Peptides against a protein of PDB entry 6MBK. Designs and how they scored, part 73

Target 1, 240 residues: chain A of PDB entry 6MBK
Amino acid sequence: GFEMVNFKEEGFGLRATRDIKAEELFLWVPRKLLMTVESAKNSVLGPLYSQDRILQAMGNIALAFHLLCERASPNSFWQPYIQTLPSEYDTPLYFEEDEVRYLQSTQAIHDVFSQYKNTARQYAYFYKVIQTHPHANKLPLKDSFTYEDYRWAVSSVMTRQNQIPTEDGSRVTLALIPLWDMCNHTNGLITTGYNLEDDRCECVALQDFRAGEQIYIFYGTRSNAEFVIHSGFFFDNNSH

## One batch from the design tools (peptide)

Design b1_p30_1 (made by RFdiffusion4)
Fold by OpenDDE base, seed 3:
Structure b1_p30_1 (fold): chain B 240 residues (1-240), chain A 30 residues (1-30)
Amino acid sequence: as target 1 above (240 residues)
Amino acid sequence: SDPADDIEHVPEHNPDDEPILKHMWDTRKS
């Protein structure tokens, strides 16, 4: 098995409680534990979702609002998961002036400015929606919706969203995967999939882990620019 | 135009960054 541990430098992660072999299915997360666009539609957000075109068109924004609504709900099933999320991210939305100045000489500056501009516009739109739309009156964030809240939720989703199949396997939807996304990253092979028969996310071990070792997984190959922009990670030796 | 139509997408994961789940899902279906 494994346990959740707060590692000093890496934050929350998973530690092996027994020896785990390479390719062993050590972690699975049933659909019912995922934060999905479907769970957002079935939540207190559902009435607003049904009437807002942006929420309907942009599953990532639907997840961001779902995350905010659940965070603001003391009795949310996902409170234990939400409490493990970073309070801040290394995404462009959190860049300081010096970081932005450094990027001005790079092509990445256009993406940074695009993220800032788009996020600010979305916030302004949804602030007005939350203030004026009748279905927003039941949202736990009705009287507490700041740019910082929205920036955090968007960054959380941007760094942690995954595509999974719908229940019938006919389409893809977006999901946050509790417990699985607590694994810290290493280089290697992608070892996570979705089992439609059992309706669960599955992760097999990338390598042998001994009891007491941190369990790492590989999230894929990205350029350093894509990691910075989309994942908040930077690896000096990324050969791609 | 509906103001909603003028709202640009937040940059999503690059579709080439198919979440680990999609890559493994596709490999298990092949």
Scores: peptide ipSAE 0.020, ipTM 0.485, DockQ to the pose 0.080
Fold by OpenDDE base, seed 4:
Structure b1_p30_1 (fold): chain B 240 residues (1-240), chain A 30 residues (1-30)
Amino acid sequence: as target 1 above (240 residues)
Amino acid sequence: SDPADDIEHVPEHNPDDEPILKHMWDTRKS
């Protein structure tokens, strides 16, 4: 098994409570526990989703709005998960002026500005949608939709979204994977997949972990620049 | 033009980044 632990330098992570062997299936998350574009469509957001072309075209934004709606819903099934999410992120959307200035000498600055500009434009668009669209009146965020809310949700999705198959396996959708996304990242091989037969996300151990050790997973092949832009962290030994 | 057409993507995970779960379910094993 594993337990959630707050590690001093890395924040929240998972710690092994027993020895776990390499390639052991130690964690699985059934689809019903995932926040997905499908669960967004099936939520209070569904009516708005069905009428907004951006929500339909951009699954990440749909997921961000789903996250906001569920956060604003006291009885949301995902409240325990949402409460584990960071309140702020080390993503470009949270960069202070000084941090942006340090990046001006880097190629990343263009992406930072683009991300900020695009997010601001999206917020302005959706602010108007939330204010004017009839189906938005049922959203728990109707009377409280700030840029900070949107920035947080977008950053949450940006850092934590995963591609998974739809239930029928016919296409890809986006998902937040509770508990799994609590694992801190390391360099290695992707050991997470989706089992369609059991309709669950599965994670096998990257290596042997002893009882008391932190469990790390590998999220994918990204450059450090991409990790900064999308995930807000660097790897010293990122060989990808 | 619909204002929606002018809304650029929030930079998602680099679409060129093989999403974490893509490797296991993408039928490239065939």
Scores: peptide ipSAE 0.021, ipTM 0.502, DockQ to the pose 0.089; fails the geometry check
Fold by OpenDDE base, seed 2:
Structure b1_p30_1 (fold): chain B 240 residues (1-240), chain A 30 residues (1-30)
Amino acid sequence: as target 1 above (240 residues)
Amino acid sequence: SDPADDIEHVPEHNPDDEPILKHMWDTRKS
């Protein structure tokens, strides 16, 4: 057992409510609870998705729009999750002028400017799509699509997207994993995988945690969090 | 070029942005 806690220095995280042993499966999130490209296609965004090449080609943008649509929907199943997301991010899209000036002496400046330019172009494109496309008229964001909204959604996805298998296991898709992404990070081994048999994301404890301790996990490199379905990770025969 | 074509060719992640994003992420959750 665990509970969500707002830690003073780290923000939201998970705290153990009982002793958890190393390698214990303490957290799982069924596919039906994930925000995925598939759930985006099955949402109010689905009609627009089916007609927009960029939404079809860029799963991260599809997730960003899905996140915005669900945020604007008071009855969204994901409201409790969305409310736990940061309002701002330390991503390049939120850099102040002084931070950008500091980076001008670094190689990173080209990437920062690229990200700004790309995000601005995407916003301008989708602003026009939302204003003119017939299927956009049903989107809850129709009259409230700002750059700040888009920047937030893109940054949310950029920092929280994960690769998971499709339902048939034949391909990978992108997902936001509610509850799991509340864990704060530590250095170590990736202890998260996807169980295709049970159709769920699974997380095993990196170490022993006592009741009342914060639970930390290692996400790896999130940008390349190939949650490699190490089909082998959860096959430890705990024959108890 | 269709503005859409230019957007579709934007990498989902610039590989070069990964170190910055990773660092920012690690700093937020460390």
Scores: peptide ipSAE 0.022, ipTM 0.511, DockQ to the pose 0.142; fails the geometry check
Fold by OpenDDE base, seed 1:
Structure b1_p30_1 (fold): chain B 240 residues (1-240), chain A 30 residues (1-30)
Amino acid sequence: as target 1 above (240 residues)
Amino acid sequence: SDPADDIEHVPEHNPDDEPILKHMWDTRKS
């Protein structure tokens, strides 16, 4: 097994409670535990989702709103997961003035400003939607929807969203994967996939871990340009 | 037991530990 531990230098991660062998399936997360675009559609957000073209077109924004709605819901199934999320992120949306000034000498500044501008525009749009749309009246965030809330949710999704198959395997959708996203990263081979037969995310051990060691996984090469889809989902069609 | 069921026992995370992920938030669907 494993346990969640706060490592003083690396923050939260997973620690082995027994010896784990390389290639051992040590972690799996069923679809029912995932925060997905589908779970967003099936939540209190569903009526608004069905009428807002941006929520329908942008699964990442749908997840951000789903995350905000669940965070504001004391009885949410995902409360234990949400409580493990950072309150702030080292994303461009959280850069201080000095960090932005430093980046002005780099090619990254255009992307940073674009991200700020786009996020602010999205917030302004959805603020108006939440204030005026009839289906927004039941949202737990109706009277508490700040830019800070939106920035946090967007950054959470940006850093943690994954591509997974739909239930029928016909399409790709976006998901936050509780427990799995708490593993710290190492270099190596991607050892995470989605098992459609069992309808679960699966992670096999990259190497041998001893009892008491931190479990590291490889999430793939995060290209700066791609939404951090933890590219670690190899759809191994291992039809055994 | 499903290891994912242990999520209920996850402690509150300290916010300071995220690596600088330079991810672009695009308003356009890629």
Scores: peptide ipSAE 0.030, ipTM 0.436, DockQ to the pose 0.028; fails the geometry check

Design b1_p30_1_s1 (made by RFdiffusion4, then SolubleMPNN; from b1_p30_1, 16 letters changed)
Fold by OpenDDE base, seed 5:
Structure b1_p30_1_s1 (fold): chain B 240 residues (1-240), chain A 30 residues (1-30)
Amino acid sequence: as target 1 above (240 residues)
Amino acid sequence: VDPSDFVLKSPKKDPKDDPILKEMWEKRKK
C-alpha cells in the first residue's frame, strides 16, 4: 500500500509502496482510529465534557481539548498521529505582527481580529475552568495549559476537522482522520467517503500512482486559513 | 455564558480568494 514519508518541501505525506490504480481503494480508516467528539466523551475529558456547556455545544472545541489531552498522555493511542501534526499553522492565529499590520488594509482584517478575540476569550474561559472545576484535576493539562497550547489545538482542529456520520448514520459528527489527513493535496475530485457498513473512512486513488510516488488527494475547497468543516465526504447512503 | 459567544466566525471571504493572504501563504512555503 503506502508508507509515511517526510518529504523535504511538503512535510509528512504518503508514498506508494506498490502501483496503485485510479479508483482503487488504497486507504481506509476505521472509526475506532478516528479522533471524534465521541472518543473525546469516552476519554479522560469525558467527566468535564459532561458538565461543561461549551464543550457540549462546540464539537470543534471538544476535539481541541481531546487533542491536547492525548498529546499530554504518553500512552495515548494517537501519539504517532499527533507527532505528525505541524507545530505551527498558516492560520491567522499564527500571523506575526507585521503580517497583521499588512492585513489592516484588507477585507480579512475584521475576521482575523474576530478570530483572535474569540480564541483569547475561549482560552480565558477554559483556563478558569481547568483551574477550578473538580473534573479538570484528572486532565494532564491542569498544570500546563497555555495560550500557545490552545492556539495549536484549535488550529489543528480547524485545519483538519471533518464531518462524518454517526455510527447509526442519523447525524453528523466531527472527526480528525489519522493517516488520511497526511495526504498532501492536488487538483482533482474528492475521492474520500464514509462507508457505514464497514464503519470506516474510505479513500480511492485520484489517479494511477507508481511505487515510490507520493499519493495526493483533493481536499476540495480547503484552504489552510479556513475555519470551515471539511465537507469533502460523500456519504454512501447505503440504501441497502 | 452563551456558547454562541464562543463561535469562531468564519471569514466572510474565502481566504484562498484573497490575493494578499494567498501571497503571504506562498511566501511562508519558501
Scores: peptide ipSAE 0.011, ipTM 0.432, DockQ to the pose 0.426
Fold by OpenDDE base, seed 1:
Structure b1_p30_1_s1 (fold): chain B 240 residues (1-240), chain A 30 residues (1-30)
Amino acid sequence: as target 1 above (240 residues)
Amino acid sequence: VDPSDFVLKSPKKDPKDDPILKEMWEKRKK
């Protein structure tokens, strides 16, 4: 029903290969394809995760490290996904001096400086952890963990993280959703949910799309200034 | 200037073609 296309102005997106009707389930992503806090725990990062309280407390940071570890792993299942991610972002962490100067006259400057300060502190902390912790020795990051790497991973997670249920539905966790997050944004209603019975993320069409048209979805309101969890999920509480 | 002006709707994606993503997706849908 769709194909990946590199659009000249918008970058990668999804294009319809057939007519898609409004409210049609055109895209679903099984849990096994998601990058989650759980998949991070089950990866090479797992031993360190089990010993570091910050990784345990901050799922977004766990995802950032998971993303970096998988990027550095040539045989990673997520390599095709990671290669579609931007190399840079329009987040405050990438603002140039002139942009920051402009923001000094706005209320956003406090949030920008806070984000810079927090990210720098996190990097300094984890740099030390990676260099000194025994469980970090197996990480592909030990000899190449730069601030630029961390900035990229944090920005990737900040712009793409989503809240999904755990397998048993008892808790929420954070996830990156491959393929789904390739859809470009439009204004409208959130049309993405999680189906616990089939254990998959589901997206229905916001509108009719003709064959050859780009498929757009509404991600909701996302702030670049904060680590905002995308709340674009409706939970089908089919409690059997 | 409204802080909302800095809301990214969609980050610019890396131009690296990954045709394998679709293939992997199709293989796992089976």
Scores: peptide ipSAE 0.008, ipTM 0.385, DockQ to the pose 0.024; fails the geometry check
Fold by OpenDDE base, seed 4:
Structure b1_p30_1_s1 (fold): chain B 240 residues (1-240), chain A 30 residues (1-30)
Amino acid sequence: as target 1 above (240 residues)
Amino acid sequence: VDPSDFVLKSPKKDPKDDPILKEMWEKRKK
């Protein structure tokens, strides 16, 4: 077993409550517990999703809006998970002016500015959509959709999104994986996969963990982590 | 609307892998 613990330096993580052996399946998360593009479609966001081309084309944005809608829903099943998410992220979208100025002398500044510009444009677009689209009227965000909300949701998705198979295994979709994504990162191999037969994300231990030790996993590049059915994660090369 | 405007490009490089960004993050943690 494991338990969620707030580690002083690393924030929330998982701690072993018993000895866990390397390669032991210690954690699994059924699809029903995941926040996915499909769960977004099946949520209060569904009607808007069905009519907005950007939401349909950009699964990460759909997931961001799903996250926002669920956050704004006091009875959301995912409230316990959402409450564990950072309120701020170490992403360029959260850089202070001085930090951005420091980066002006670097090549990174172009990426930072691009991210700012894109996120701002997306926000402006969706702000208008939320204000004007009939299906947005039922969204809990209608009267409280701020840039900060959007920035947070986008950053949450950017840092935590994973590719998983659809239920039929025919395609890939995006998902946030509660509980699993609480594991902090260490160097190693990807030890997480998706079991399509049992319709669950599965994580095997990277190494032996003793009772009381923090359980670490190798994220790889989370943004590019694709679940290989029964084989673990593969890194999709960022399609440029 | 140019779809390119909506590419939430995760920074191609994990900002954590950029030495400068890493330095900035390390400074924020202090």
Scores: peptide ipSAE 0.015, ipTM 0.437, DockQ to the pose 0.327
Fold by OpenDDE base, seed 2:
Structure b1_p30_1_s1 (fold): chain B 240 residues (1-240), chain A 30 residues (1-30)
Amino acid sequence: as target 1 above (240 residues)
Amino acid sequence: VDPSDFVLKSPKKDPKDDPILKEMWEKRKK
C-alpha cells in the first residue's frame, strides 16, 4: 500500500501506492523489527551493557550505542533502516557558531548549552569506557568512536525514540520504529498505537490518501511520544 | 560526574515546531 520515496525537500518519506482511507490500518511493525533497549542487551553491546550503570539507567544512550554498533556491522539486520537515517540533523548539537550566537538572545540558549555540555561529557566518559573496558574489545566501534559518531547516534535517537510497552505490557521501554518513522510529520491526531495481542506497532491513516500522495502522520511531541499501552490509539489533540 | 551530565534532554517540541528552531531551519534552507 506504500513505497519509500526520497522527496526533494522533506527527504525520505512514504508514498501511497493505492488509495488509503482514513482510519485504515496501512502500516504495522512487529516488535522483532524494532530497535529497542532489549535488542541492545541481546546484541554485541550486551556484555558491556550488563556492567555499565549509565547504559542501564539511560535507555536512550543504550539505543545510541546500539545504533552505532549496528551501523558498523555490515551484516546488521537494520542496515536498510540505518541507511535511511539522515547523516546530519537540525538539532542543537549540529548548530553552527552563528546559529548559537543568534540563540544567545533567546531562552533556547540554555537548553542548547546543556545539550552540548551533556553530550560532550557522555562522549568523554564512554570514550574511556570503550578504550578500557574488557567487554568493549569486541565492539566494532572500538577503534573508530568519534564525537561525530556519538553526536549522530544521540541525535538519531533524540529525534526518533518512542515509548512502547514491554512484551508483558507491564512497563514501557524505548524503541526506534523502522519504516514507521519514515513518515513525515503533519499536524493532527496521533494515529499510532501498540497492539499487545499481535505484539506490533500499528498506524492508521489520519486522512484519505490517494495513490501517489505522500503519507503523513502526527508524531505528537516526540519527546513524549508515549504510545498508549493499553487503550489502543491515543488521540491527543495537541492543538495547543 | 554529576548524573545530570548524562541527561539527554529531548527538545520538548519537534525542532520543526519550535519557533526558534523552525526559524533557524528556514534560514538554512535559504
Scores: peptide ipSAE 0.012, ipTM 0.456, DockQ to the pose 0.312

Design b1_p30_1_s2 (made by RFdiffusion4, then SolubleMPNN; from b1_p30_1, 17 letters changed)
Fold by OpenDDE base, seed 4:
Structure b1_p30_1_s2 (fold): chain B 240 residues (1-240), chain A 30 residues (1-30)
Amino acid sequence: as target 1 above (240 residues)
Amino acid sequence: VDPSDFVLKKPKKDPSDDEILKEMWKKRKE
């Protein structure tokens, strides 16, 4: 077993409650528990999604709006998950001016500026859509759609979005994976996959974890720039 | 499809950026 714990340096993560062996399937998350583009389409957002080309073309934005709609819905199935999400992120959209100044001499600055520009444009677009589109009237965020809301949702998706197969396995879609996405990063190999037969995300242990140890996963090969800009952390022992 | 495949915009990698990123990150956590 495992439990969610707030670690001093890494923030929230998973801690083993028993010894877990390497390659042990210790965590699985059925599709029905995931926040996906499909669940967004099947939600209160569905009518707007069916009419908005950007939502249809950009699954990450669809997830961001899905997250906002569910957050604004007191009876949402995902409330327990949403409440575990950070209220703020260590990603560029939350950087102070001085932090951005440190990046001015880096290649990363271009991505930072791109994020600012894109997020601002998207917000402006969707603010208008939410105000004017008939299908937006049913959205719980109709009267409370702020830049801060959008920034949070975009950042949540940016840091946590994953590719998974569609139910029929014919295509790839985007998903937030509750509980699993609480695992912090370490060097290693990918140990998470999707089991289409059982229709679930499956994670096997990267190594032996003793009871009381934090359970880490490998997020994949990324630079520190990619981690800072897209995941909101710097990894000192990065092997890449 | 591996659900661990995060969809990231890949920056152009510059190894010199790591020192600056590290410094920025340290200052943010102080």
Scores: peptide ipSAE 0.122, ipTM 0.626, DockQ to the pose 0.279
Fold by OpenDDE base, seed 1:
Structure b1_p30_1_s2 (fold): chain B 240 residues (1-240), chain A 30 residues (1-30)
Amino acid sequence: as target 1 above (240 residues)
Amino acid sequence: VDPSDFVLKKPKKDPSDDEILKEMWKKRKE
């Protein structure tokens, strides 16, 4: 098995409680445990989702609002997961002005400014929607929807969103994958897939892990710029 | 409002940026 541990340098991660062999299916997460666009549609957000074209077109924004609604709901099924999420992120929306200045000479600055612009525009749009739309009246965030709330939700989704198949396998949707998304990154190959027959996300071990070792996965081929700007970490040994 | 106005852009890989990103990251973790 494995356990959640707060590592000093990496933050929260998974640690092996026994020896795990390479290619062993050590972790699986059934669809019913995922936060998805579909679960957002089936939540208190559903009526608003059905009427807002941007929520319908942008699954990442739907997930952000779903996350905010569930966070504000004390009886939410996802409360244990939400409580494991960082309160702040090492992504550009949390950068100090001096940190942004380091990026001025880089190509990454364009993406930083795009994040600021897009997030601000989205917040302004949805602030008005939440205040005026009839289907927003039942949302737990109705009376408390700040930029800080939206920044957190957008950053949570940006760092943790995954593409998975719909239940029928006909389309791709977006999901947050509890427990699995606690795995930190290392070089290697993709070892996570979706089993449609069992309707679950499945992760096999990238390598042998001994009892007491941190369990790493490969997030995919990304530059350090992509990791810093979209995932909130720099990877010293990046092979890409 | 066009939904395309809300899409985040992803950076292109630029190896020259890695040293700057690394130094920024180190300072942030101090």
Scores: peptide ipSAE 0.139, ipTM 0.626, DockQ to the pose 0.828; fails the geometry check
Fold by OpenDDE base, seed 2:
Structure b1_p30_1_s2 (fold): chain B 240 residues (1-240), chain A 30 residues (1-30)
Amino acid sequence: as target 1 above (240 residues)
Amino acid sequence: VDPSDFVLKKPKKDPSDDEILKEMWKKRKE
């Protein structure tokens, strides 16, 4: 077993409650528990999604709006998951002017400016859509859609979005994976896959973990710039 | 509005940036 714990340096993560062996299937998440583009289409957002080309083209934005709608819904199935999400992030949309100034001499500055520009444009576009589109009238965020809300949702999705197969395995879609996304990063190999037969995300242990140890996963090959700018952390021992 | 205008870009890897990124990140966590 495992439990969610707030670690001093890494923040929230998973801790083993028993010894877990390398390659042991210790965590799985059925599709029905995931926040996906499909669940967004099947939610209160569905009518607007069906009419907005940007929501249809950009699954990450669809997930951001899905997250906002579910957060604003007291009876949402995902409330327990949403309550585990940070209220703020260590990503560019939350940087102060001095932090941006530190990055001015780096190649990362181009991504920072891109995020600012893109997010501002998206917000301006969707603010107008939410105010004027008939299918937006029943959205729980109709009267409370702020830039801060959008910044939070975009940052949540940016730091946590994953590609998974569709139910038929014919395509890929985007998903937030509750509980699993609490695992912090370490060097290693990808140990998470999708079992189409059981229709679930499956995670096997990267290594032996003793009771009381933090359970880490490998997020994939990324530079420290990619980790800082897209995930909000620096990894000192990054092998890539 | 073209959806391409909304795509986030990834930074290029430059090892020379790591010290600056590390310093910035450390200061943010202090």
Scores: peptide ipSAE 0.160, ipTM 0.642, DockQ to the pose 0.851; fails the geometry check
Fold by OpenDDE base, seed 5:
Structure b1_p30_1_s2 (fold): chain B 240 residues (1-240), chain A 30 residues (1-30)
Amino acid sequence: as target 1 above (240 residues)
Amino acid sequence: VDPSDFVLKKPKKDPSDDEILKEMWKKRKE
């Protein structure tokens, strides 16, 4: 077993409640618990999704709106998950002007400017859509869609989105994986996959973890720039 | 399940960027 714990330096993570062996399947998350593009289509967002080409083309934006709709829904199945999400992120959309000035001396500045530009454009577009589109009247965010809301949702998706197979395995889709995405990063190998037979995300232990130890996973090969810009952390011991 | 790659235009890894990024990240955590 494991439990969610607030670690002083890393924030929320998973802690082992028993000894876990390397390669042990310790964590799995069935598709029905995931926030996916498909669950967005099947939600209150579905009618708008079916008529908006950008939502259809950009699964990350569909997930961002799905998060906002579910957050605004007191009876949402995902409320327990949404409550575990940070209220703010250490990603560029939350940087102060002085922090952005530091990045001007880096190659990362181009990606930062791209994030600002894209997020602002998307917000302006969807603000108009939400105000004018008939199917937007059913959205719980109709009268409460701010840039801060959109920034939060985009940042939540940016830091947590994963590619998973569709139910038939024919395509990939985007998903937020509750509980699993609480695992913090360490060097190693990818130990998370999708089991289509059982229709679940499966995580095996990267190493032995003793009871009371934090459970880490490898997020994949990324630079520190990629971690800072897209995940909101710097990894001192990054081997990549 | 890999986190979806946001298409970073692959910056050439400049070690100087890591120092700046590290310093910035430390300041955010203070």
Scores: peptide ipSAE 0.129, ipTM 0.620, DockQ to the pose 0.224; fails the geometry check

